# Designs tried in a protein design run: peptides against a protein of PDB entry 2L9B. Part 12

Target 1, 91 residues: chain A of PDB entry 2L9B
Amino acid sequence: ANFLSQKFPELPSGIDVNINMTTPAMMISSELAKKPKEVQLKFLQKFQEWTRAHPEDAVSLLELCPQLSFVTAELLLTNGICKVDDLIPLA
Target 2, 91 residues: chain A of PDB entry 2L9B as posed
Amino acid sequence: ANFLSQKFPELPSGIDVNINMTTPAMMISSELAKKPKEVQLKFLQKFQEWTRAHPEDAASLLELCPQLSFVTAELLLTNGICKVDDLIPLA

## One batch from the design tools (peptide; aimed at target 1 I15 D16)

Design b1_p15_7_s3 (made by RFdiffusion4, then SolubleMPNN; from b1_p15_7, 4 letters changed)
Fold by OpenDDE base, seed 2:
Structure b1_p15_7_s3 (fold): chain B 91 residues (1-91), chain A 15 residues (1-15)
Amino acid sequence: as target 1 above (91 residues)
Amino acid sequence: SHTLDDLLDYVLSLA
């Protein structure tokens, strides 16, 4: 089993999108944006908690799926948690 | 570089 299958055994199948890194990220962001705001905030909260509890796995996940960094940033922006200028120092 | 936790902590610490 690959990393995702091992660490996230109940993860849905999903689809492969390999045009570039930005397009998959935009697609994921679009799907998440369809969810209620409270669900998006809950996602960020749970993801933050998970990364704190599993820092090595979090690094591996972000290396394997770099689009998730973009998605997370997009969620922060669209939910008004930060401004673009706030993320520039981290880019 | 930064982990997701670093990013979230940084953003949430702003203002």
Scores: peptide ipSAE 0.032, ipTM 0.576, DockQ to the pose 0.044
OpenDDE base, seeds 1, 3, 4, 5: peptide ipSAE 0.031, 0.030, 0.030, 0.030; ipTM 0.569, 0.575, 0.574, 0.580

Design b1_p15_7_s4 (made by RFdiffusion4, then SolubleMPNN; from b1_p15_7, 5 letters changed)
Fold by OpenDDE base, seed 1:
Structure b1_p15_7_s4 (fold): chain B 91 residues (1-91), chain A 15 residues (1-15)
Amino acid sequence: as target 1 above (91 residues)
Amino acid sequence: SNTLDDLIDYVLSLA
């Protein structure tokens, strides 16, 4: 098993994305948009709390799964919590 | 929360 499976045994294995038809970003954006605003904001809140409580795990997870960074950024932007310029220093 | 877990699971399923 790879590091991800060992560190986070409850996570799914993952799937390949056909880059000729779609991108992970498009799939993520579509799925997030299906959730009501209250759910999106609750996700952000809980994710923030989790990262504070588990900083080592959070760093590892975000390094291995940059799509989670995309999710976080998109939710912040689409819900008007921050602007693009606010995220540039974190790139 | 279930919401967080569900979304994380889905996002990671795309890796």
Scores: peptide ipSAE 0.065, ipTM 0.638, DockQ to the pose 0.145
OpenDDE base, seeds 2, 3, 4, 5: peptide ipSAE 0.047, 0.046, 0.047, 0.051; ipTM 0.605, 0.602, 0.602, 0.603

Design b1_p15_8 (made by RFdiffusion4)
Pose (drawn by RFdiffusion4):
Structure b1_p15_8 (pose): chain A 91 residues (1-91), chain P 15 residues (1-15)
Amino acid sequence: as target 2 above (91 residues)
Amino acid sequence: EHKEVMEELKELIGK
């Protein structure tokens, strides 16, 4: 993964989830949604600028690392920026 | 800028 070792070498793997009692998706929502609204908006706007400045980098990262792909989508959902039906065009 | 993204992502997803 030379692309990552060059640009994104410190990517987090994610937390370990016991999916015998809790689904990852539900944790994903409660994880981003339990945060104050300012955080999702701060992340998405800052990230929006970063991804505009680096479309290849940002897209390729989303290509390989799904946490961010759906982290972004869930933040879009919780703020009402986008809905699930708006994400299927992306899917 | 890439490092900041990685740090912010780590804050959201952990590890």

Design b1_p15_8_s1 (made by RFdiffusion4, then SolubleMPNN; from b1_p15_8, 9 letters changed)
Fold by OpenDDE base, seed 2:
Structure b1_p15_8_s1 (fold): chain B 91 residues (1-91), chain A 15 residues (1-15)
Amino acid sequence: as target 1 above (91 residues)
Amino acid sequence: SSSEVQRWLRELVGD
């Protein structure tokens, strides 16, 4: 298992996608939505704590895995933790 | 690229 799978088992597995039929954002959102709310929140909590403890590693990881940035933003938005306006400065 | 995006999706939790 890779680092992310070990650290954040709450995340969905990778999937094959026909990009001619949908967008990456739609697919990621769909896969995330399949997880129970409690699982989504658990990921956010764990990721937040890990990021605080390992800020440099977190930056490196997000650079390496840009999909994780979308995941985090999507979960924050869909769970009402952040508003779109909160993320605009990061876009 | 499309191939890169596909990789992200196939390896959503991969690093």
Scores: peptide ipSAE 0.130, ipTM 0.705, DockQ to the pose 0.077
OpenDDE base, seeds 1, 3, 4, 5: peptide ipSAE 0.084, 0.090, 0.090, 0.105; ipTM 0.660, 0.672, 0.673, 0.677

Design b1_p15_8_s2 (made by RFdiffusion4, then SolubleMPNN; from b1_p15_8, 9 letters changed)
Fold by OpenDDE base, seed 4:
Structure b1_p15_8_s2 (fold): chain B 91 residues (1-91), chain A 15 residues (1-15)
Amino acid sequence: as target 1 above (91 residues)
Amino acid sequence: DASELSRWLKELVGD
């Protein structure tokens, strides 16, 4: 099984989107932006906690799904957690 | 890159 199926066995199949970096990220970010701020912050906190506990899996996930890097960056910016300059090293 | 983002996320979010 691939990484996602192994680590998240109950994941749904998903929906096909344009094969590029921008469209998937925008779609995900748009949906997350519709959620209350507290939900967005909780998402970031849980993602951070998971990353701390599973750093290698986190890297694998972000490499497999690079759109999540853009989504995470967008959430950090829109919630005022970081500034654009803080993200330069992440490029 | 992914590793840098992961490391950065561990340190920044929630602070």
Scores: peptide ipSAE 0.193, ipTM 0.775, DockQ to the pose 0.050
OpenDDE base, seeds 1, 2, 3, 5: peptide ipSAE 0.102, 0.193, 0.188, 0.102; ipTM 0.677, 0.774, 0.772, 0.673

Design b1_p15_8_s3 (made by RFdiffusion4, then SolubleMPNN; from b1_p15_8, 9 letters changed)
Fold by OpenDDE base, seed 3:
Structure b1_p15_8_s3 (fold): chain B 91 residues (1-91), chain A 15 residues (1-15)
Amino acid sequence: as target 1 above (91 residues)
Amino acid sequence: SASELSRWLKELVGD
């Protein structure tokens, strides 16, 4: 089993999208932007909790799914949690 | 980088 199947056994089958980083990120961010602010914040909180509990798995996930890095950055910016200057080192 | 973003997630969200 691959990383995703092992760590997320209940994950449904995915939808095929373009393999570049920008288009998937834009797609996901667009869908998340339709959710209420509290839902967006809860996503970030749960992602943080999981990352703290599983730091090595979090790095593996972001390396495997680089679109999630851009999505997370977008959520941080739009919800005022960080500034653009804070994200410069992440590039 | 993925590792640096992971670090930011652990420390920044919720402040």
Scores: peptide ipSAE 0.198, ipTM 0.776, DockQ to the pose 0.051
OpenDDE base, seeds 1, 2, 4, 5: peptide ipSAE 0.105, 0.108, 0.196, 0.104; ipTM 0.679, 0.686, 0.773, 0.680; seed 1 fails the geometry check

Design b1_p15_8_s4 (made by RFdiffusion4, then SolubleMPNN; from b1_p15_8, 9 letters changed)
Fold by OpenDDE base, seed 2:
Structure b1_p15_8_s4 (fold): chain B 91 residues (1-91), chain A 15 residues (1-15)
Amino acid sequence: as target 1 above (91 residues)
Amino acid sequence: MASELSQWLKELVGD
C-alpha cells in the first residue's frame, strides 16, 4: 500500500483532476470555501494537531501532495489567520 | 517547503 492508503485507510478515493499544481489546489480550496468558517477553522486545528502528533508523516504528506500546501495557505489567508507576508518565506 | 510548512502549521494555526 502507498503512503496515503497506509496512513489514511478511511480516505475516500477522490476524483481525477488536471495533472498540475494549480488546478487541484483550486478545486480543493473551492470545496473547503463552501464550508462554514467554523468548519474551516476546525479543519485547520485538526490538521495542526495531526501535524504536531505526526511531524514526519506531515512532511511526507505535503511532499507527496504539494497541492495541500497551497490549500492550507489559502485557508489561512481567507480566514485571517495570517497575512501574505507571513507566507512569503514558505513560497 | 513541506518541512517548513509543517513546522509553520504547528506554531501558527489556532493562535
Scores: peptide ipSAE 0.256, ipTM 0.797, DockQ to the pose 0.051
OpenDDE base, seeds 1, 3, 4, 5: peptide ipSAE 0.099, 0.247, 0.226, 0.105; ipTM 0.663, 0.792, 0.778, 0.674; seed 4 fails the geometry check

## One batch from the design tools (peptide; aimed at target 1 L11 Q48 W50 Q67)

Design b1_p16_1 (made by RFdiffusion4)
Pose (drawn by RFdiffusion4):
Structure b1_p16_1 (pose): chain A 91 residues (1-91), chain P 16 residues (1-16)
Amino acid sequence: as target 2 above (91 residues)
Amino acid sequence: KDTFEQLWDFFEKVVE
């Protein structure tokens, strides 16, 4: 993964989830949604600028690391920026 | 840190 070792070498793997009692998706929502609204908006706007400045980098990272792909989608959902039906065009 | 906090910190490094 030379692309990552060059640009994104310190990518987090994610937390370990016991999916015998808790689903990853539910944790994903409660994870981002338990945060104050300012955080999702701060992340998405700051990320929006970074991804505009670096469309290849940002897209390719989303290509390989799904946590950010859906982290972004869930933050869009919780703020009402986008809905699930708006994400299927992306899917 | 949860997954998002880890991603947040990582993203802050990338932006810097």

Design b1_p16_1_s1 (made by RFdiffusion4, then SolubleMPNN; from b1_p16_1, 9 letters changed)
Fold by OpenDDE base, seed 4:
Order: structure tokens, then C-alpha cells, then sequence
Structure b1_p16_1_s1 (fold): chain B 91 residues (1-91), chain A 16 residues (1-16)
């Protein structure tokens, strides 16, 4: 929580979700899926650029919020950017 | 290389 507030000072307060990994990922993916495809792709691009510029922070973010890895994977799959077979070695 | 390092490396290669 402290990491997120420091790196993203304008980040709004979140809500509690189930402690399992699937439910949070599903909720986030569902909200993102409501956005236009162009918005989803721009988000992925900006997030990708951010991870390149801040790899240490990106790792910390994913460790803190591992559900984001599933969200990212889902976005890549649903937008036809990669295949399931590409993700299997990372599972 | 950690699991997340591998994930990030993969992710960073997907988009132009």
C-alpha cells in the first residue's frame, strides 16, 4: 500500500476483494473489457513503456499485486497479441 | 531471473 501511494500519489482508494487470485483479476479484466479496444491497447502500450523504464518498480508492483499478471495476460490474449501457448512457460 | 522478470521480459516483447 505504501509503495503504491508513493509511486502513484493520485491513485484513488481501492475496494476490498476476495483474497484469491482469480476474483480480483476477473473484476479488473471485466472493467477493462468495457473500454474500447483502442483504449485497451493504449493502456497496454503505456504500461509496457512504464515497465521498461521502471523494471524494478514493475516487479515490486507485480509482487504486491500479483493479480495484475493475470489481468495483463488476459488483455494480451483477448486482444490477439499473444497465444495461450506463449504464456504456459510463465505459469 | 525471477518469475516476474520473465513475465516482464515476455510482456515487453509483445507490443511494438
Amino acid sequence: as target 1 above (91 residues)
Amino acid sequence: MSTFDQLLEFFQKQLA
Scores: peptide ipSAE 0.372, ipTM 0.837, DockQ to the pose 0.045
OpenDDE base, seeds 1, 2, 3, 5: peptide ipSAE 0.368, 0.372, 0.369, 0.371; ipTM 0.834, 0.834, 0.835, 0.833

Design b1_p16_1_s2 (made by RFdiffusion4, then SolubleMPNN; from b1_p16_1, 8 letters changed)
Fold by OpenDDE base, seed 1:
Structure b1_p16_1_s2 (fold): chain B 91 residues (1-91), chain A 16 residues (1-16)
Amino acid sequence: as target 1 above (91 residues)
Amino acid sequence: MTTFDQLLEFFEKQIA
């Protein structure tokens, strides 16, 4: 039991909290690509809704699981919702 | 279920 588990007890297991994003990013991209576009868009929608409903928890989750930020960015780019230039200010 | 599916389910449950 760690802080992540305490803060988000119902969060699914398997989220790598490793500070090295290389392996997680590669695995995430591969898994995302296997999902239909409709499911990818649904993920973005539900994450957006959750973030709006739980802004403080969203910040905590993204700090503890930065790979989720990558997931979001990847989905936004892959589905043509935003461009790389839109993300540059966040780098 | 994949981690992606589990995360999606998590968010769906939280906002339900």
Scores: peptide ipSAE 0.426, ipTM 0.863, DockQ to the pose 0.497
OpenDDE base, seeds 2, 3, 4, 5: peptide ipSAE 0.411, 0.410, 0.413, 0.414; ipTM 0.857, 0.858, 0.860, 0.860

Design b1_p16_1_s3 (made by RFdiffusion4, then SolubleMPNN; from b1_p16_1, 9 letters changed)
Fold by OpenDDE base, seed 3:
Structure b1_p16_1_s3 (fold): chain B 91 residues (1-91), chain A 16 residues (1-16)
Amino acid sequence: as target 1 above (91 residues)
Amino acid sequence: KSTFDLLLEFFDKQIA
């Protein structure tokens, strides 16, 4: 938590969730699903650009918050950007 | 090839 805030100083405070992987991802996805489609797509675009520009930071973020990988997958599926089979190569 | 590399390649293919 302290490392996360130090590495990403502009990141707002989050909310604690249970330690299991599925429930946190579902919670985040449900909140994003309440946003308009254009907002969801804009998030994906910005996240894509950010990961390209800051690959080391992106690795750190996804290791600390592995829920985001599942959230990203859910957004891609929900918005019709890819099919389930397209995600198989992603371990 | 790491999972992160695969994710970046996926973004290039599927999003933009």
Scores: peptide ipSAE 0.278, ipTM 0.784, DockQ to the pose 0.042
OpenDDE base, seeds 1, 2, 4, 5: peptide ipSAE 0.034, 0.173, 0.172, 0.036; ipTM 0.609, 0.744, 0.692, 0.597

Design b1_p16_1_s4 (made by RFdiffusion4, then SolubleMPNN; from b1_p16_1, 8 letters changed)
Fold by OpenDDE base, seed 2:
Structure b1_p16_1_s4 (fold): chain B 91 residues (1-91), chain A 16 residues (1-16)
Amino acid sequence: as target 1 above (91 residues)
Amino acid sequence: MSTFDQLLEFFEKQLK
C-alpha cells in the first residue's frame, strides 16, 4: 500500500490491493453494468491512452492492482471489443 | 462517486 501510494500519488484510495477476486469480481461486474455504455467506452479509451503514454507505469499498476485487469477485461467483453478466448493467453 | 468514476478521473488528469 505504501509503495502503491508512492508510485501513484494521485491514484484513488478506493482500491484494495489485498483482494480475493471471487466476490469483488461479482461486485465489479455489477457496478460496471450500472454505468452507461458511453462512460464504459470512455473509460476504456482513457485507460488505453494512458497505457500508451505510460507503459511502464501501466504494467506496475496492473501488477499492484489486479482488480483493474478484471475491470478492463469485463469492459472489453461487455462491449464486444474482444471475446473470452482472446483473454486466455493473458492468464 | 464510485471508485470507477475516480479511476476515470485519474486517467483523464494524467493525460491532461
Scores: peptide ipSAE 0.483, ipTM 0.886, DockQ to the pose 0.482
OpenDDE base, seeds 1, 3, 4, 5: peptide ipSAE 0.482, 0.471, 0.482, 0.478; ipTM 0.887, 0.883, 0.887, 0.886

Design b1_p16_2 (made by RFdiffusion4)
Pose (drawn by RFdiffusion4):
Structure b1_p16_2 (pose): chain A 91 residues (1-91), chain P 16 residues (1-16)
Amino acid sequence: as target 2 above (91 residues)
Amino acid sequence: STFDQLEEFFEKVLEK
């Protein structure tokens, strides 16, 4: 993964989830949604600028690392920026 | 959380 070792070498793997009692998706929502609204908006706007400045980098990272792909989507959902039906065009 | 890790990682990316 030379692309990552060059640009994104310190990518987090994610937390370990016991999916015998808790689904990852539900944890994903409660994870981002339990945060104050300012955080999702702060992340998405900052990230929006970074991804505009670096479309290839940002897209390719989302290509390989799904946590950010759906992290972004869940934040869009919790703020009402986008809905699930708006994400299927992306899917 | 996974998000906190991603957020800290992303702040490092912005420093570049």

Design b1_p16_2_s1 (made by RFdiffusion4, then SolubleMPNN; from b1_p16_2, 5 letters changed)
Fold by OpenDDE base, seed 4:
Structure b1_p16_2_s1 (fold): chain B 91 residues (1-91), chain A 16 residues (1-16)
Amino acid sequence: as target 1 above (91 residues)
Amino acid sequence: STFDQLLAFFEKQLAR
């Protein structure tokens, strides 16, 4: 098994996105938009809590799964929780 | 969906 599966054995499969981020980002955005707002916010809340509880694992996960960074950013932006300017320091 | 599974993943992690 790869490092990702070993470190996060309960992590769902099929989250890896190959090719450039542009095409996958478009697809992800479309899928995210299909989820109810309350579900989107719940995801952000749970992810935030998990990140705070497991900061070291959060860093590892985001490094190994950069698409998750996009998901989080997209959700923050589309729900008006964050501005693009707020994300600049992270880029 | 993968999104739902990710959400469940974080929820289960927090429940532990």
Scores: peptide ipSAE 0.534, ipTM 0.911, DockQ to the pose 0.498
OpenDDE base, seeds 1, 2, 3, 5: peptide ipSAE 0.527, 0.522, 0.526, 0.532; ipTM 0.909, 0.908, 0.909, 0.911

Design b1_p16_2_s2 (made by RFdiffusion4, then SolubleMPNN; from b1_p16_2, 5 letters changed)
Fold by OpenDDE base, seed 2:
Structure b1_p16_2_s2 (fold): chain B 91 residues (1-91), chain A 16 residues (1-16)
Amino acid sequence: as target 1 above (91 residues)
Amino acid sequence: STFDQLYEFFQKQLQR
């Protein structure tokens, strides 16, 4: 298993697309929505803690796996942690 | 970079 699946088992499997709102992105959103809220929040908490502890690795991981940025953004939005407008400047 | 910005954004938004 790859790093993401091992470290963050809460993530859906088989996701390998960029952060643009495309058909693949829509599929990712749909798959994320199928996860229980507690699982979604657990991922966010774990990712927050991991990125805090490993900032350089976090940046590298986001570059290597741009889909992870989309996943995180989507979960932030759907769980009411931020608004769409908050993410636009980063696009 | 965009990824640096995202990292900082996530840290800020996820902080509780």
Scores: peptide ipSAE 0.114, ipTM 0.668, DockQ to the pose 0.048
OpenDDE base, seeds 1, 3, 4, 5: peptide ipSAE 0.048, 0.043, 0.039, 0.109; ipTM 0.578, 0.566, 0.568, 0.676

Design b1_p16_2_s3 (made by RFdiffusion4, then SolubleMPNN; from b1_p16_2 with E7Y V13Q)
Fold by OpenDDE base, seed 4:
Structure b1_p16_2_s3 (fold): chain B 91 residues (1-91), chain A 16 residues (1-16)
Amino acid sequence: as target 1 above (91 residues)
Amino acid sequence: STFDQLYEFFEKQLEK
């Protein structure tokens, strides 16, 4: 097993995406759109809480799964929490 | 779905 599966054995298997930003964003947006907004918001809240509680694990996860950064950004944007300009410093 | 599984993952982690 690779490091990711060892560190997060309960983490679901990901889906390969293109390295460019457009494809992952579109794919994630499509999947998120299948969920009610309230579910999206709650997901973001859970992720946020987890990140605060497990900062080291969060860093590792985001490094190993860059697509999760797109998930976070998409959730922030679609729920009106952030604007695109707010995320520029993080890019 | 993967989304649901990921959601549950975070929930379980927070319960630990």
Scores: peptide ipSAE 0.348, ipTM 0.842, DockQ to the pose 0.487
OpenDDE base, seeds 1, 2, 3, 5: peptide ipSAE 0.320, 0.326, 0.338, 0.337; ipTM 0.831, 0.833, 0.843, 0.841

Design b1_p16_2_s4 (made by RFdiffusion4, then SolubleMPNN; from b1_p16_2 with E7L V13Q)
Fold by OpenDDE base, seed 1:
Structure b1_p16_2_s4 (fold): chain B 91 residues (1-91), chain A 16 residues (1-16)
Amino acid sequence: as target 1 above (91 residues)
Amino acid sequence: STFDQLLEFFEKQLEK
């Protein structure tokens, strides 16, 4: 087992490290876009709650799976929670 | 779907 699997053993398969991080991110985003808005917001809420409860694990997950950062950003933008300018300071 | 599984992952983690 790799480090990702060891640190997050219950992480669903399919969230893997690839040389191209955009492909997994866009696949997830595409699936999410087909969900009702309330489900999309629920995802953001649960992710937010999880990051608050497990900040160090959240950092590790996003470092190991950078595609999740892209997904999160897209969800924030798509749902009008953030604007692009809100994310620029983090770049 | 991958999205559903990921959402479930976060939900399960929060229940611990």
Scores: peptide ipSAE 0.381, ipTM 0.855, DockQ to the pose 0.569
OpenDDE base, seeds 2, 3, 4, 5: peptide ipSAE 0.374, 0.372, 0.376, 0.374; ipTM 0.853, 0.852, 0.855, 0.855

Design b1_p16_3 (made by RFdiffusion4; failed a check: the pose's geometry)
Pose (drawn by RFdiffusion4):
Structure b1_p16_3 (pose): chain A 91 residues (1-91), chain P 16 residues (1-16)
Amino acid sequence: as target 2 above (91 residues)
Amino acid sequence: PLTNKELLEELKELLE
């Protein structure tokens, strides 16, 4: 993964989830949604600028690391920026 | 401007 070792070498793996009692998707929502609204908006706008400045980098990272792909989508959902039906065109 | 490192730090915070 030279692309990562060059640009994104410190990518987090994610937390360990006991999916015998809690689904990852539900944790994903409660994880981002339990945060004050300012955080999702702050992340998405900052990230929006970073991804505009670096479309290849940002897209390729989303290509390989799914947490961010759906992290972005869940934040879009919780703020009402986009809906699930708006994400299927992305899917 | 947001750097790659700063982005990953923010992502880590969101994943925790």

Design b1_p16_3_s1 (made by RFdiffusion4, then SolubleMPNN; from b1_p16_3, 9 letters changed; failed a check: the pose's geometry)
Amino acid sequence: MLSASELAKMLAELLS

Design b1_p16_3_s2 (made by RFdiffusion4, then SolubleMPNN; from b1_p16_3, 6 letters changed; failed a check: the pose's geometry)
Amino acid sequence: MLTASELAEMLKELLS

Design b1_p16_3_s3 (made by RFdiffusion4, then SolubleMPNN; from b1_p16_3, 5 letters changed; failed a check: the pose's geometry)
Amino acid sequence: MLTAKELAEMLKELLS

Design b1_p16_4 (made by RFdiffusion4)
Pose (drawn by RFdiffusion4):
Structure b1_p16_4 (pose): chain A 91 residues (1-91), chain P 16 residues (1-16)
Amino acid sequence: as target 2 above (91 residues)
Amino acid sequence: KDTFDQLHEFFEKLLE
């Protein structure tokens, strides 16, 4: 993964989830949604600038690391920026 | 830290 070792070498793997009692998706929502609204908006706007400045980098990272792909989608959902039906065009 | 916190800190590094 030379692309990552060059640009994104310190990518987090994610937390370990016991999916015998808790689903990852539910955790994903409660994870981002338990945060104050300022955080999702701060992340998405900052990230929006970073991804505009670096479309190849940002897209390729989303290509390989799904946590960010859906982290962004869930943040879009919790704020009402986008809905699930708006994400299927992306899917 | 949860997954988002880790990603958020990682993202802040990219902004530096």

Design b1_p16_4_s1 (made by RFdiffusion4, then SolubleMPNN; from b1_p16_4, 6 letters changed)
Fold by OpenDDE base, seed 2:
Structure b1_p16_4_s1 (fold): chain B 91 residues (1-91), chain A 16 residues (1-16)
Amino acid sequence: as target 1 above (91 residues)
Amino acid sequence: KTTFDLLYEFFQKQLK
């Protein structure tokens, strides 16, 4: 029902986190990894195109949904688009 | 320039 789910259906649905067994970062990474590579890449492509067309909205969205920053970084890393050292300056 | 701004710029540059 939210904007992200409708605009980017390639993203995994949000789920409750059992903090006794996992961390938010672990959960996000795990859920992303369950998606086929082609779906992961499709999200990155669509998100890139959207952010290019709507840069101010993209910044606002990342501020509203900070978990999306982790999603983007994780997908860039796991799909070999960048290295950890490339992201360190952004932390 | 915020972290979010930097991430946006990084994303636009790195993904082609």
Scores: peptide ipSAE 0.046, ipTM 0.593, DockQ to the pose 0.045
OpenDDE base, seeds 1, 3, 4, 5: peptide ipSAE 0.029, 0.027, 0.031, 0.027; ipTM 0.557, 0.546, 0.526, 0.530

Design b1_p16_4_s2 (made by RFdiffusion4, then SolubleMPNN; from b1_p16_4, 6 letters changed)
Fold by OpenDDE base, seed 3:
Structure b1_p16_4_s2 (fold): chain B 91 residues (1-91), chain A 16 residues (1-16)
Amino acid sequence: as target 1 above (91 residues)
Amino acid sequence: MTTFDLLYEFFQKQLE
């Protein structure tokens, strides 16, 4: 078992992306757009709460699953919580 | 049920 599965045994496995058909960013944006706004905001809230409660685990998760950083940024931008300029220094 | 839903549920469980 790899570190990710041992550290987060209940974390979903995810899926691969065929880069000939789409990009990870396109796929993520598309899937997020299918969710109601209230669900998107609730996700941000729960992720924020979890990050505050488990900061070291949050860093580990985002390092191992960098797509989650994109998810968070996308949700912040599309829901008007942050501006693009706010996130540039973090890239 | 999507990967998004599973992640959402995962975060909820971690806060219990």
Scores: peptide ipSAE 0.287, ipTM 0.807, DockQ to the pose 0.549
OpenDDE base, seeds 1, 2, 4, 5: peptide ipSAE 0.119, 0.099, 0.215, 0.060; ipTM 0.666, 0.653, 0.755, 0.615

Design b1_p16_4_s3 (made by RFdiffusion4, then SolubleMPNN; from b1_p16_4, 6 letters changed)
Fold by OpenDDE base, seed 5:
Structure b1_p16_4_s3 (fold): chain B 91 residues (1-91), chain A 16 residues (1-16)
Amino acid sequence: as target 1 above (91 residues)
Amino acid sequence: MTTFDLLYQFFQKLLE
């Protein structure tokens, strides 16, 4: 079994994106924005704690699920934790 | 299914 099946056996299927109407980034941003700020910050906190505890697994997850990198950046920007200029060196 | 499918359900669960 691959990494995702082993570490996240309950991982749900994603949704197919209609590229004629929207982009994955737009859909992700829209869905995240539906959650209260407190929930968004809680997600960031949990993800931060997990990545610190499981750095190798975190790298594997981000390689297989690049959407999560976008999610993290989006949440940092929209909640005012970082500005775009702060993330340029990391791009 | 496309290369850039949205991990919609996964993110929703993580944000619970």
Scores: peptide ipSAE 0.094, ipTM 0.631, DockQ to the pose 0.136
OpenDDE base, seeds 1, 2, 3, 4: peptide ipSAE 0.028, 0.041, 0.047, 0.067; ipTM 0.541, 0.602, 0.563, 0.575

Design b1_p16_4_s4 (made by RFdiffusion4, then SolubleMPNN; from b1_p16_4, 6 letters changed)
Fold by OpenDDE base, seed 4:
Structure b1_p16_4_s4 (fold): chain B 91 residues (1-91), chain A 16 residues (1-16)
Amino acid sequence: as target 1 above (91 residues)
Amino acid sequence: MTTFDLLYKFFEKLLS
């Protein structure tokens, strides 16, 4: 079993993005926007806490799912927690 | 392969 199946056995395989119709970034942005601000902030909080508690797992997850880094950045930017310049050093 | 719905399920799990 791979990392994702072991740590999150209930998660689905995911869906492919039709690059002729949209981009992963666009889809992520639109889907995030469907969530209330309160939920978005809770996502960030829980992910932050989980990352601190499970740093190695967090690294593995982000390596396997680099789109999750975009999700995190998008949430930080959209909710005014960070500016673009704040994230440049991390890119 | 770029998957998507996994990401939200992950966050939902963290909130559960």
Scores: peptide ipSAE 0.071, ipTM 0.623, DockQ to the pose 0.328
OpenDDE base, seeds 1, 2, 3, 5: peptide ipSAE 0.025, 0.028, 0.055, 0.050; ipTM 0.570, 0.575, 0.597, 0.596; seed 5 fails the geometry check

